# Peptides against a protein of PDB entry 4Z63, part 57

Target 1, 334 residues: chain A of PDB entry 4Z63
Amino acid sequence: LCLGMNDLTGNIPEDLFHLKRLNLLGIQENRLSGSLSREIRNLSSLVRLDVSWNLFSGEIPDVFDELPQLKFFLGQTNGFIGGIPKSLANSPSLNLLNLRNNSLSGRLMLNCTAMIALNSLDLGTNRFNGRLPENLPDCKRLKNVNLARNTFHGQVPESFKNFESLSYFSLSNSSLANISSALGILQHCKNLTTLVLTLNFHGEALPDDSSLHFEKLKVLVVANCRLTGSMPRWLSSSNELQLLDLSWNRLTGAIPSWIGDFKALFYLDLSNNSFTGEIPKSLTKLESLTSRNISVNEPSPDFPFFMKRNESARALQYNQIFGFPPTIELGHNN

## One batch from the design tools (peptide; aimed at target 1 T125 N146 F303 P304)

Design b2_p23_3_s3 (made by RFdiffusion4, then SolubleMPNN; from b2_p23_3, 14 letters changed)
Fold by OpenDDE base, seed 5:
Structure b2_p23_3_s3 (fold): chain B 334 residues (1-334), chain A 23 residues (1-23)
Amino acid sequence: as target 1 above (334 residues)
Amino acid sequence: SPVSKYFREGSSWVTVDYSELIR
């Protein structure tokens, strides 16, 4: 049952919850309000539940132990409060959980040992506080993680050295500290391709440790951190780099010539720093900036790059990162 | 915005926020 993109109001009719064989319920992008009924528990065959972009409020009902087939739960952009219900945090069937842009609060806790199928987690723009959950690496299939715009004070957990499944990771604007530790830990994530850490580590020094290595890194965004230092030499070994944004920091020194050796680099923003010297000629020879015929692996379509067309429009996830125009932004350096 | 990028999509300009937009 798909009723998305309408002007439906009120709540879900109670009789709908008698559909025992219903596999898909999509009521996204409406004006549905009130609490999400606990009677969802009656939809025992449910595989996909999409209630996103509505006006739901209250706590998410703790009934997911009665939904053994549920793989996809999308509830982004609602008014949900409270925490992730225990049954949801223990779901062995769930592949994707998206509760971005709600008012969820408290400590983030997931039983990753139980959540054996979880592949994508989007909890960005909520009110979670405390520390990052140390047991996230125990979610052995967890590939996409967005925890941006929460209040996770402290550092990236040491346990994330073992986060082998992690490929796409955003922690933007989450009050994180100690970039040296964070990078030192995350370099051990062998499958990490996309890393977004914007608006953290305020005023810290960007480490220039030659021992750091991100072999599969394709997207690195660490903007607006007021980072000091220079272009880090360790980044030169990330040969698959496609997008680099280090804008709005306090980086100094020259832009190194190796920046032009990235064959797949199509987007570079080093603007609003304090770089000096000459622009490397190698930047003018990047085929990726002049040709569209390159092999590019885009980030996960579930990864939270957002676009907004106008002030009144809702923010939409940008699923085609390579759709960005080839860009070199070096403005406002002195 | 220091965390927003501007791109053209069709006839419209689009902003992309790496910090994730809030409601």
Scores: peptide ipSAE 0.028, ipTM 0.671, DockQ to the pose 0.118
OpenDDE base, seeds 1, 2, 3, 4: peptide ipSAE 0.028, 0.025, 0.026, 0.029; ipTM 0.645, 0.642, 0.646, 0.672; seeds 2, 4 fail the geometry check

Design b2_p23_3_s4 (made by RFdiffusion4, then SolubleMPNN; from b2_p23_3, 14 letters changed)
Fold by OpenDDE base, seed 1:
Structure b2_p23_3_s4 (fold): chain B 334 residues (1-334), chain A 23 residues (1-23)
Amino acid sequence: as target 1 above (334 residues)
Amino acid sequence: SPVADKFREGSSWITVDYSEELR
């Protein structure tokens, strides 16, 4: 049953929950309000539940133990409060959980040993606090993780060295500290291709440790952190780099010539730093910009990117990395 | 807290922030 993208209002009719054979319920992008009924528990055959982009409020009902086939739960852009209900945090069937842009709060806790099928988690833009859950790496299939815009004070957990499944990771604007530790840990995520850390690590030094290595890194965004230091030499070994945004930092020194050696780099933003010297000639020879032969069908994060000019400006949303226009931004440097 | 820099025309940064979707 797909009723998305309408102007439906009110609550879900109770009789809808009598549909015991219903596999898919999509009521997204409406104006449905009130609490999400616990009677969804009656939809025992449900595989996909999409209630995103509505006006639901209250706590998410703790009935997911009665939905043994549920693989997809999309509830982004609602007014849900409270935490992730226990049954949801223990769901062995759930593949994708998207509860971004809600008002969920408290400590983020997932029973990753139970959530054996979870591969995509989007909890961005909520009110979670405390520390990042150390046991996330125990979600052995968890590939896509967005925890941006929460209040996860402290550092990236040491346990994330073992986060082998992690491919796409965003922790933008989550009050993280110690970028050196974070990068030192995350470099061990051998499948990591996308790393977004914007608006963290305020005023820290970007490490230039040659021992750091992100072999599979394609997207690195560490913007607006007021980071000091220079272009990190370790980044030069990330041969698959496609998008680099280090804008709005306090990086100094020269832009190194190796920045133009990235064969797949099509988006480079080093603006609003304190770089000096000459623009490397190698930038004029970026293959991706002169003769693009890069596959645009590469995997992308499930979470969208946003490009903002300032805090008050409306951001442009990009659902795919290659949705960004080919860009070299070096403005507002010394 | 988030870094607050004054706006410079022509500048931008990338983030994953759904604040504009808040209702």
Scores: peptide ipSAE 0.265, ipTM 0.712, DockQ to the pose 0.286
OpenDDE base, seeds 2, 3, 4, 5: peptide ipSAE 0.022, 0.317, 0.030, 0.026; ipTM 0.653, 0.728, 0.673, 0.688; seeds 2, 3 fail the geometry check

Design b2_p23_4 (made by RFdiffusion4)
Pose (drawn by RFdiffusion4):
Structure b2_p23_4 (pose): chain A 334 residues (1-334), chain P 23 residues (1-23)
Amino acid sequence: as target 1 above (334 residues)
Amino acid sequence: STSFSGDFVVNSGSSWIHTDFPS
């Protein structure tokens, strides 16, 4: 049953909860509102539930043991409150959970021993607080994590060294501490390709510690953290690097020669720092910016990127990394 | 795989990237 992208109003008629054979309900992008009824436990054949872009509110009903076939739950852009219900946190069938841009709050609690099919999680633009849940690496299939724009505090848990499935990790604007510990831990996640750390670690020093090694790293964004220190050399060993954003920090010193050695780099933003010295001549032999013989695969995280020119400008949206224009942005330095 | 055209822009301004979804 597909009703998506219309102008429908009111709540879900209780009539709909008699459909015990329905495996797909798309009601997304309407004006529907009210609470999402507890009677939804009666729809035991559901595989894909798309409630996104409506005006729903109230707690997400804790009925999800009654929906053992649920694989996709899409609730993004609604007014849902409370945390993740225990039944949803215990669902062994969920592949994907997208609750982003909701009014959700409290501690974030998932039973990752129980969630053996979870491979993608998007909780962005919510009010989840407390520490990042230490048990997240126990979701052995979780590849894509977007926790951006939340109210967490403290450091990245030590157990994140074991997050073997982690590919795309977006932590922007989440009030994270100790970028030194965050980078030392996260370098052990061997599948990490894209990492967004923007608006965290405010005023901290960028670790220069050269034992740090991110081998498969493709996209590194750590911006507007007002970080101090120099261009970290440990980054030169990430040969796959495609997009690097260190902008709006307090970084100083010269821009080193090895920045021109990234063969897949097509976008770099070192703007709005305290960089001095001349421009390194090696930026003239960047391979992805010269010939057509460099070819690589675009990273594929499940979340869009956003780009702001200044603090008051409306943002630009890029659903894919290769949507960024190939750019050298060195402005507002010394 | 995707090859590169060799064309690019130089920007003397400033900008930054994030993943904060609009509310």

Design b2_p23_4_s1 (made by RFdiffusion4, then SolubleMPNN; from b2_p23_4, 11 letters changed)
Fold by OpenDDE base, seed 4:
Structure b2_p23_4_s1 (fold): chain B 334 residues (1-334), chain A 23 residues (1-23)
Amino acid sequence: as target 1 above (334 residues)
Amino acid sequence: ARSSSGNYIVSTGSSWIDTDLPA
């Protein structure tokens, strides 16, 4: 049953919960309000639940133990409060959980040893506090993780060295500290292709440790951190780099010539730093800017990127990095 | 499967403050 993208108001009719054979319930992008009924437990055949973009409030009902086939739960952009229900945090069937842009709070706790099928987690823009869950790497299939805009203060857990399934990770604006530790840990994530760390590590030094290596890194965004230091030499070994944003830091020194050696680099933002010297001639030879065919068929994160053009404008959403125009931004390096 | 939602910020060289991002 798909009723999304309407102006439906009120609550879900109770009779809807008698549909025992329902596999898909999509009621997204409406004006549905009140609590999400616990009677959703009656939808025992449910595979996909989409209640996103509504006005739901209250706690998410703890009924997911009665939904043994549920693979997809989308509840982003609601007013949900409380924590992740225990049954949801223990769901063995769940592949994707999206609860971005709610008012969920408390310590984030997931039973990753039980969540054997979880491959995508979006909890961005909530009110979770405390530390990052140390057991997140125990979610052995977890590939896409957005935890941005929560108060996950402190450091990246050392356990994330073992986060082998991790491919896309955003911790943007989560009050994180110790970028050196974070990078030192995350370099062990051998499948990591996208890393977003914007608005963390305020005023720290960007490490220039030659021992750091991100073999599969395609997207690195570490903007607005007021980071000191220079262009990190370790990044030169990330031969698959496609997008680099280090804007709005306090980076100094020259832009190194190796920045032009990235065959796939099509988006570079080094603006609003304190770089000096000449623009490397190698940047004019970037194959991505001269070649006709950018392969759009590469795996992309499940989560969109957002481009904020100014402080007042709404950010533009890009579902994939290839949505960004080829860009070299080196402005405001005074 | 894609969820079509997220809050991954890419800079445009312009200043911004912490703000809600669309899904």
Scores: peptide ipSAE 0.086, ipTM 0.635, DockQ to the pose 0.124
OpenDDE base, seeds 1, 2, 3, 5: peptide ipSAE 0.255, 0.284, 0.040, 0.028; ipTM 0.654, 0.664, 0.559, 0.520; seeds 1, 2, 3, 5 fail the geometry check

Design b2_p23_4_s2 (made by RFdiffusion4, then SolubleMPNN; from b2_p23_4, 12 letters changed)
Fold by OpenDDE base, seed 1:
Structure b2_p23_4_s2 (fold): chain B 334 residues (1-334), chain A 23 residues (1-23)
Amino acid sequence: as target 1 above (334 residues)
Amino acid sequence: ARSSSGNYIISTGSSWIDTDYPA
């Protein structure tokens, strides 16, 4: 049953939950309100539930133990409060959980040992607090993780050295500290291709440790951290780099010539730093800017990117990294 | 002073309401 993208209002009729053979319920992008009914437990054949972009409120009902076939739960952009229900946090069937842009709170706890099928987690823009859950690497299939804009604090857990499944990771604006430790840990994530750390590590030094290595890194965004230092030499070994944003930091020194050696680099923002010297001539030789021969079918994170030009402007949403226009921004380096 | 003119800030967690931007 797909009723998304309408102007439906009110509550979900209770009788809808008597559809025992229903595999898909999509009611996204409406004006549905109230609590999400516990009677959802009656949809025992449910594989996909999409209630995103509504006006739902209250706690998410703890009935997911009665939904043994549920693979996809999308509830982003609602007014949900409380935590992740225990039955949801223990779901062995769930592949994707998206609860971005809600009011969920407390400590984030997932039973990763039980969540054997979880591959995508988006909890960005919530009110989770405390430390990052150390057991996330125990979610052995977890590839896509967005935890941005939560009230986390402290450092990236050491256990994330073992986060082999991690490919796309965002922790933007989550009050993280110790960028040196974070990068030192995350370099061990051998499948990591996308790393977004914007608005963290306030005023710290960007490490220039040549021992750091991110072999598969395609997207690195560490903007607006007031980071000191220079362009990190270790980044030059990330030969697959496609997007680099280090804007709004306090980085100094020259822009190195190796920045033009990235064959796939199509988006570069180094603006609003304190870089000096000449623009590297190698930037004029970037193949990606002369002929964008980028595979449209390359994997992308499930979480959206947001680009905002100024405070008054509405953010542009990009669901795919290749949605970004080819860009070189080197302005405002004074 | 750094100008914000022409600059695009990228984030991944923001809602439509509160997007990341330099303070």
Scores: peptide ipSAE 0.119, ipTM 0.668, DockQ to the pose 0.059
OpenDDE base, seeds 2, 3, 4, 5: peptide ipSAE 0.057, 0.065, 0.068, 0.052; ipTM 0.591, 0.581, 0.576, 0.598; seeds 2, 3, 4, 5 fail the geometry check

Design b2_p23_4_s3 (made by RFdiffusion4, then SolubleMPNN; from b2_p23_4, 10 letters changed)
Fold by OpenDDE base, seed 1:
Structure b2_p23_4_s3 (fold): chain B 334 residues (1-334), chain A 23 residues (1-23)
Amino acid sequence: as target 1 above (334 residues)
Amino acid sequence: SRSSSGNYIVSTGSSWIDTDYPA
């Protein structure tokens, strides 16, 4: 049953939950309100539940142990409060959980040992607090993780050295500290292609340790951290780099010539720093500026990117990396 | 549409990339 993208209001009729053979319930992008009924437990054949972009409130019902076939739960952009229900945090069938942009709170806890099928997690823009869950690497299929805009504080857990499944990771605006430790840990994630660390590490020094290596890094966003230092030499070894945003920091020195050696780099923002010297001539030789050779079928994060001007302003949403226009932004360096 | 994947004008020198959903 697909009723998404309408102007439906009110509550979900209770009788809808008697559809025992229903595999898909999509009621996203409406104005449905109230609590999500516990009677959802009656949809025992449910594989996909999409209630995103509504006005639901209250706690998410703890009934997911009665949904043994549920693979996809999308609840982003609602008013859900409380934590992740225990049955959801222990779901062995769940592949994708998206609860971005809610009011979920407390410590984030997932039983990764039980969540054997989880490959995509989006809990960005919530009110989780405490520390990053150390056991996330135990979710052995977890590839896509967005935890942006929560209040996790502290450092990236040491256990994330073992996060082999991790490919796309955002911790934007999560009050993280110690960028040196974070990068030192995350470099061990051998499948990591996308890393977003914007609005963290306030005023710290961007490490220039040549021993750091992100072999498969395609997207690096560390904007608006007020970071000091220079363009990090270790980044030059990330030969697959496609998008780099280090804007709104306090980086100094010259823009190195190796920045033009990235064959796939199509988006570069180094604006609002304190870089000096000349613009490297090598930038004019970027192949991506002549012809954008990005496959439409190239894997991308499940979470969207946003082009922001400030914390409160409406932002342009980009669902795919290829959605960004080819860009070289070097403005406001002084 | 609530999301876009097309080419858009970047606010040159006045923007940054984030994954935090705008409030």
Scores: peptide ipSAE 0.400, ipTM 0.749, DockQ to the pose 0.305
OpenDDE base, seeds 2, 3, 4, 5: peptide ipSAE 0.383, 0.090, 0.157, 0.101; ipTM 0.741, 0.573, 0.576, 0.593; seeds 2, 3, 4, 5 fail the geometry check

Design b2_p23_4_s4 (made by RFdiffusion4, then SolubleMPNN; from b2_p23_4, 10 letters changed)
Fold by OpenDDE base, seed 2:
Structure b2_p23_4_s4 (fold): chain B 334 residues (1-334), chain A 23 residues (1-23)
Amino acid sequence: as target 1 above (334 residues)
Amino acid sequence: SRSSSGKYIVSTGSSWIDTDLPA
């Protein structure tokens, strides 16, 4: 049953929950309000539940143990409060959980040993606090993780050295500290291709440790951290780099010539730093900018990117990295 | 079908995004 993208109001009729053979319920993008009924437990054949972009409030009902076939739960952009219910945090069937842009709070806790099928997690823009959950690496299929805009004070857990499934990771604006430790840990995530750490590590020094190595890194965004230091030499070994944003920091020194050696680099933003010297001539020979043959068929994060070029403008959505226009931004360096 | 995913927050040379998209 698909009733999305209407102007439906009120609550879900209780009789709807008698549809025991229903595999898909999509009621997204309406004005449905009130609590999400616990009677969703009656939809025992449910594979996909999409209640996103509504006006739901209250706690998410703890009934997911009665939904043994549920693979997809989308509840982003609602008014849900409380924590992730225990049955949801223990779901063995769930592949994707999206609860972005709610008012969920408390410590983030997932039973990753039980969540054997979880591959995508979006909990961005909530009110989670405390530390990052140390057991996330126990979610052995977890590939896509967005935890941006929460308050995860402290450091990246040491256990994330074992986060082998992690490919796409955003921790933007999450009050994280110790960038040296974070990078030292995350370099062990050998499948990591996308890393977003914007608005963390305020005023820290960007490490220039040559022992750091991110072999599979395609996208690195560490903007607006007021980081000190210079262009890190360890980054030169990330041969697959496609997008680099280090804007709005306090980085100094020269832009190194190796920045032009990245064969796939098509988006570079080093603006609003304190770089000096000449622009490397190698940037004029970037193959990705001179040849229009960008392979669009590469795996992308499940999560779209958003760029806001003007503070007053609406954000632009990019569903894939290759949606970004080829860019070299070196402005406002002094 | 509509995207089932969230978003990455990105900064740019001129500004950054640290909030959800407006409705």
Scores: peptide ipSAE 0.173, ipTM 0.644, DockQ to the pose 0.120
OpenDDE base, seeds 1, 3, 4, 5: peptide ipSAE 0.087, 0.258, 0.064, 0.229; ipTM 0.607, 0.641, 0.614, 0.649; seeds 1, 3, 4, 5 fail the geometry check

Design b2_p23_5 (made by RFdiffusion4)
Pose (drawn by RFdiffusion4):
Structure b2_p23_5 (pose): chain A 334 residues (1-334), chain P 23 residues (1-23)
Amino acid sequence: as target 1 above (334 residues)
Amino acid sequence: SSHWITTTPDPGQSYTDKPHFLP
């Protein structure tokens, strides 16, 4: 049953909950509102539930043991409150959970021993608080994590050294501390390709510690953190690097020669720092900016990227990394 | 000139979420 992208109003008729054979319900992008009824436990054949872009509110009903076939749950852009229900946090069948841009709050609690099929999680633009859940690496299939724009505090848990499935990790604007510990821990996640740390670690020093090694790293964004220190040389060993954004920090010193050695680099933003010295001549032999013989695969995280020119400008959206224009942005330095 | 990148929209900003397809 596909009703998506219409102008429907009111709540879900209770009539709909008699459909015990329905495996797909798309009601997304309408004006629907009210609470999402607990009678939804009666729809035991559901595989994909798309409730996104409506006006729903109240708690997400804790009925999800009654929906053992649920694989996709899409609730993004609604007014849902409370945390993740225990039954949803215990569902062994969920592949994907998208609750981004909701009014959700409290501690974030998932039973990752119980969630053996979870491979993608998007909780962005919510009010989850407390520490990042230490058990997240226990979701052995979790590849994509977007926790951006949340109310967490403290450090990245030590157990994140074991997050073997982690590929795309977006932590922007989440009030994270100790970038030194965050980078030392996260370098042990061998599948990490795209990492977004923007608006965290405010005023901290960028670790220059050169044992740090991110081998498969493709996209590194750590911006507007007002970080101090120099261009970190440990980054020169990430040969796959495609997009680097260190902008709006307090970084100083010269821009080193090795920044021109990234063969797949097509975008770099070092703007709005305290960089001095001349421009390194090696930026003229950047391979992805000269010939057509460099070829690589675009990273594919499940989240869009946003770009802001200044503090008051409306943002630009890029669903894919290769949507960024090939750019050298060195403005507002010394 | 200068700019920076994030994964979070501005408050109240409309946007296009990336789709997910059931195999």

Design b2_p23_5_s1 (made by RFdiffusion4, then SolubleMPNN; from b2_p23_5, 11 letters changed)
Fold by OpenDDE base, seed 5:
Structure b2_p23_5_s1 (fold): chain B 334 residues (1-334), chain A 23 residues (1-23)
Amino acid sequence: as target 1 above (334 residues)
Amino acid sequence: SSSWVTTVPDEGEEFVAKPYVLP
């Protein structure tokens, strides 16, 4: 049953929950309000539940133990409060969980040993607090993780060195500390292609440790951290780099010539730093900017990107990394 | 430019983002 993109109001009719053979319920992009009914437990054949972009409130019902076939739960952009229900946090069938832009709170707890099918997790823009869950690497299929815009004070857990499935990771604006430790840990994630750490590590030094290596890194975003230091030499070994944003830091020194050696680099933002010297001639020879053959078929994160002009401005959404215009931004340097 | 990249807006998303559905 697909009823998305309408102006439906009120709550879901109770009789809908008698549809025991229903595999897909999509009621997204409406004005549905009130609590999400506990009676969703009666939809025992449900594979996909999309209630996103509504006005739902209250706690998410703890009935997911009665939904053994549920693979996809989309609840982003609602008013849900409380935590992740225990049955949801233990779901062995769930592949994708999206609860971005809600009012969920408390400590984030997932039973990753039970969540054997989880491959995508988006909990960005909530009110989770405490530390990052140390057991996330136990979610052995977890590829996409967005935990941005929560309050995860502290450091990236040491256990994340074992996060082999991790490919796309965002922790933007989550009050993280110790960038040296974070990068030292995350370099062990050999499948990591996208790393977004914007608005963390306030005033720390960007490490220039030649032992750091991100083999498959395509997207690195560490903007607006007031980071000190220079362009890190370890980044030159990330030959697949496509997007680099280090804007709004306090980086100094010259822009190194190796920045123009990245064959796939099409978006570079080093603006609002303290770089000096000449613009490397190699930047004028970037193959990605001279040849229009950007491979459109490259995998992208399940979570969108946003370009923010300032704290008060509306963000521009980009659903794919290739949606970014080819850019070289070096403005507001010395 | 005065812009930077992130992965979440503030409260009140303006754009529809549908996650990839794995087969």
Scores: peptide ipSAE 0.293, ipTM 0.702, DockQ to the pose 0.700
OpenDDE base, seeds 1, 2, 3, 4: peptide ipSAE 0.261, 0.275, 0.260, 0.260; ipTM 0.699, 0.714, 0.704, 0.697; seeds 1, 3 fail the geometry check

Design b2_p23_5_s2 (made by RFdiffusion4, then SolubleMPNN; from b2_p23_5, 10 letters changed)
Fold by OpenDDE base, seed 2:
Structure b2_p23_5_s2 (fold): chain B 334 residues (1-334), chain A 23 residues (1-23)
Amino acid sequence: as target 1 above (334 residues)
Amino acid sequence: SSSWVTTVPDEGEEFTAKPYVLP
């Protein structure tokens, strides 16, 4: 049953929960309000539940143990409060959980040893506090993780050295500290292609440790951290780099010539730093901007990117990195 | 322009921009 993208109001009719053979319920992008009924438990054949972009409130009902076929739960952009219910945090069938842009709170807890099928997690823009869950790498299929805009004080857990499934990771604006430790840990994530760390590590030094290596890194965003230091030499070995944003920091020194050697680099923002010297000639010969046909059909994060032009401006959403225009921004330097 | 990339919109302000099509 697909009723998304209408102007439906009120609550879900109780009779809808009598549909025992229903595999898909999509009621997204409406004006549905009230609590999400616990009677969802009656939809025992449900594979996909999409209640996103509504006015739902209250706690998410603890009924997911009665939904053994549920693979997809989308609840982003609602008013849900409380925590992730125990049955949801223990779901062995769930592949994708999206609860971005809610009011969920408390410590983030998932039973990753039980969540054997979880591959995508979006909990961005909530009110989770405490520390990042150390057991997240125990979710052995977890590839896509957005935890941005929560309050995860402290450092990236040491256990994330073992996060082999991790490919797309955002921790933007989550009150994280110790960028040296974070990068030192995350370099061990051999499948990591996208790393977004914007609005963390305020005023710290960007490490220039030659022992750091990110083999498969395609997207690195560490903007608006007021980081000190220079362009890190370790980044030159990330040969697959496509997008780099280090804007709005306090980086100094020269822009190195190797920045123009990236064959796939099509978006570069080093603006609003303190770089000096000449613009590398190699930037004028970037293959991606001159002769290369870039394939638009590459794997992308499940979470969108957002471009903020300034603090007061509305953010622009991009669903994939290739939604960004080819860009070289070097403005507002010395 | 003076911009930065993140994965976080302001609360309730998500909207999709038209993707850029490479020539």
Scores: peptide ipSAE 0.281, ipTM 0.710, DockQ to the pose 0.362
OpenDDE base, seeds 1, 3, 4, 5: peptide ipSAE 0.275, 0.264, 0.273, 0.275; ipTM 0.706, 0.722, 0.704, 0.708; seed 1 fails the geometry check

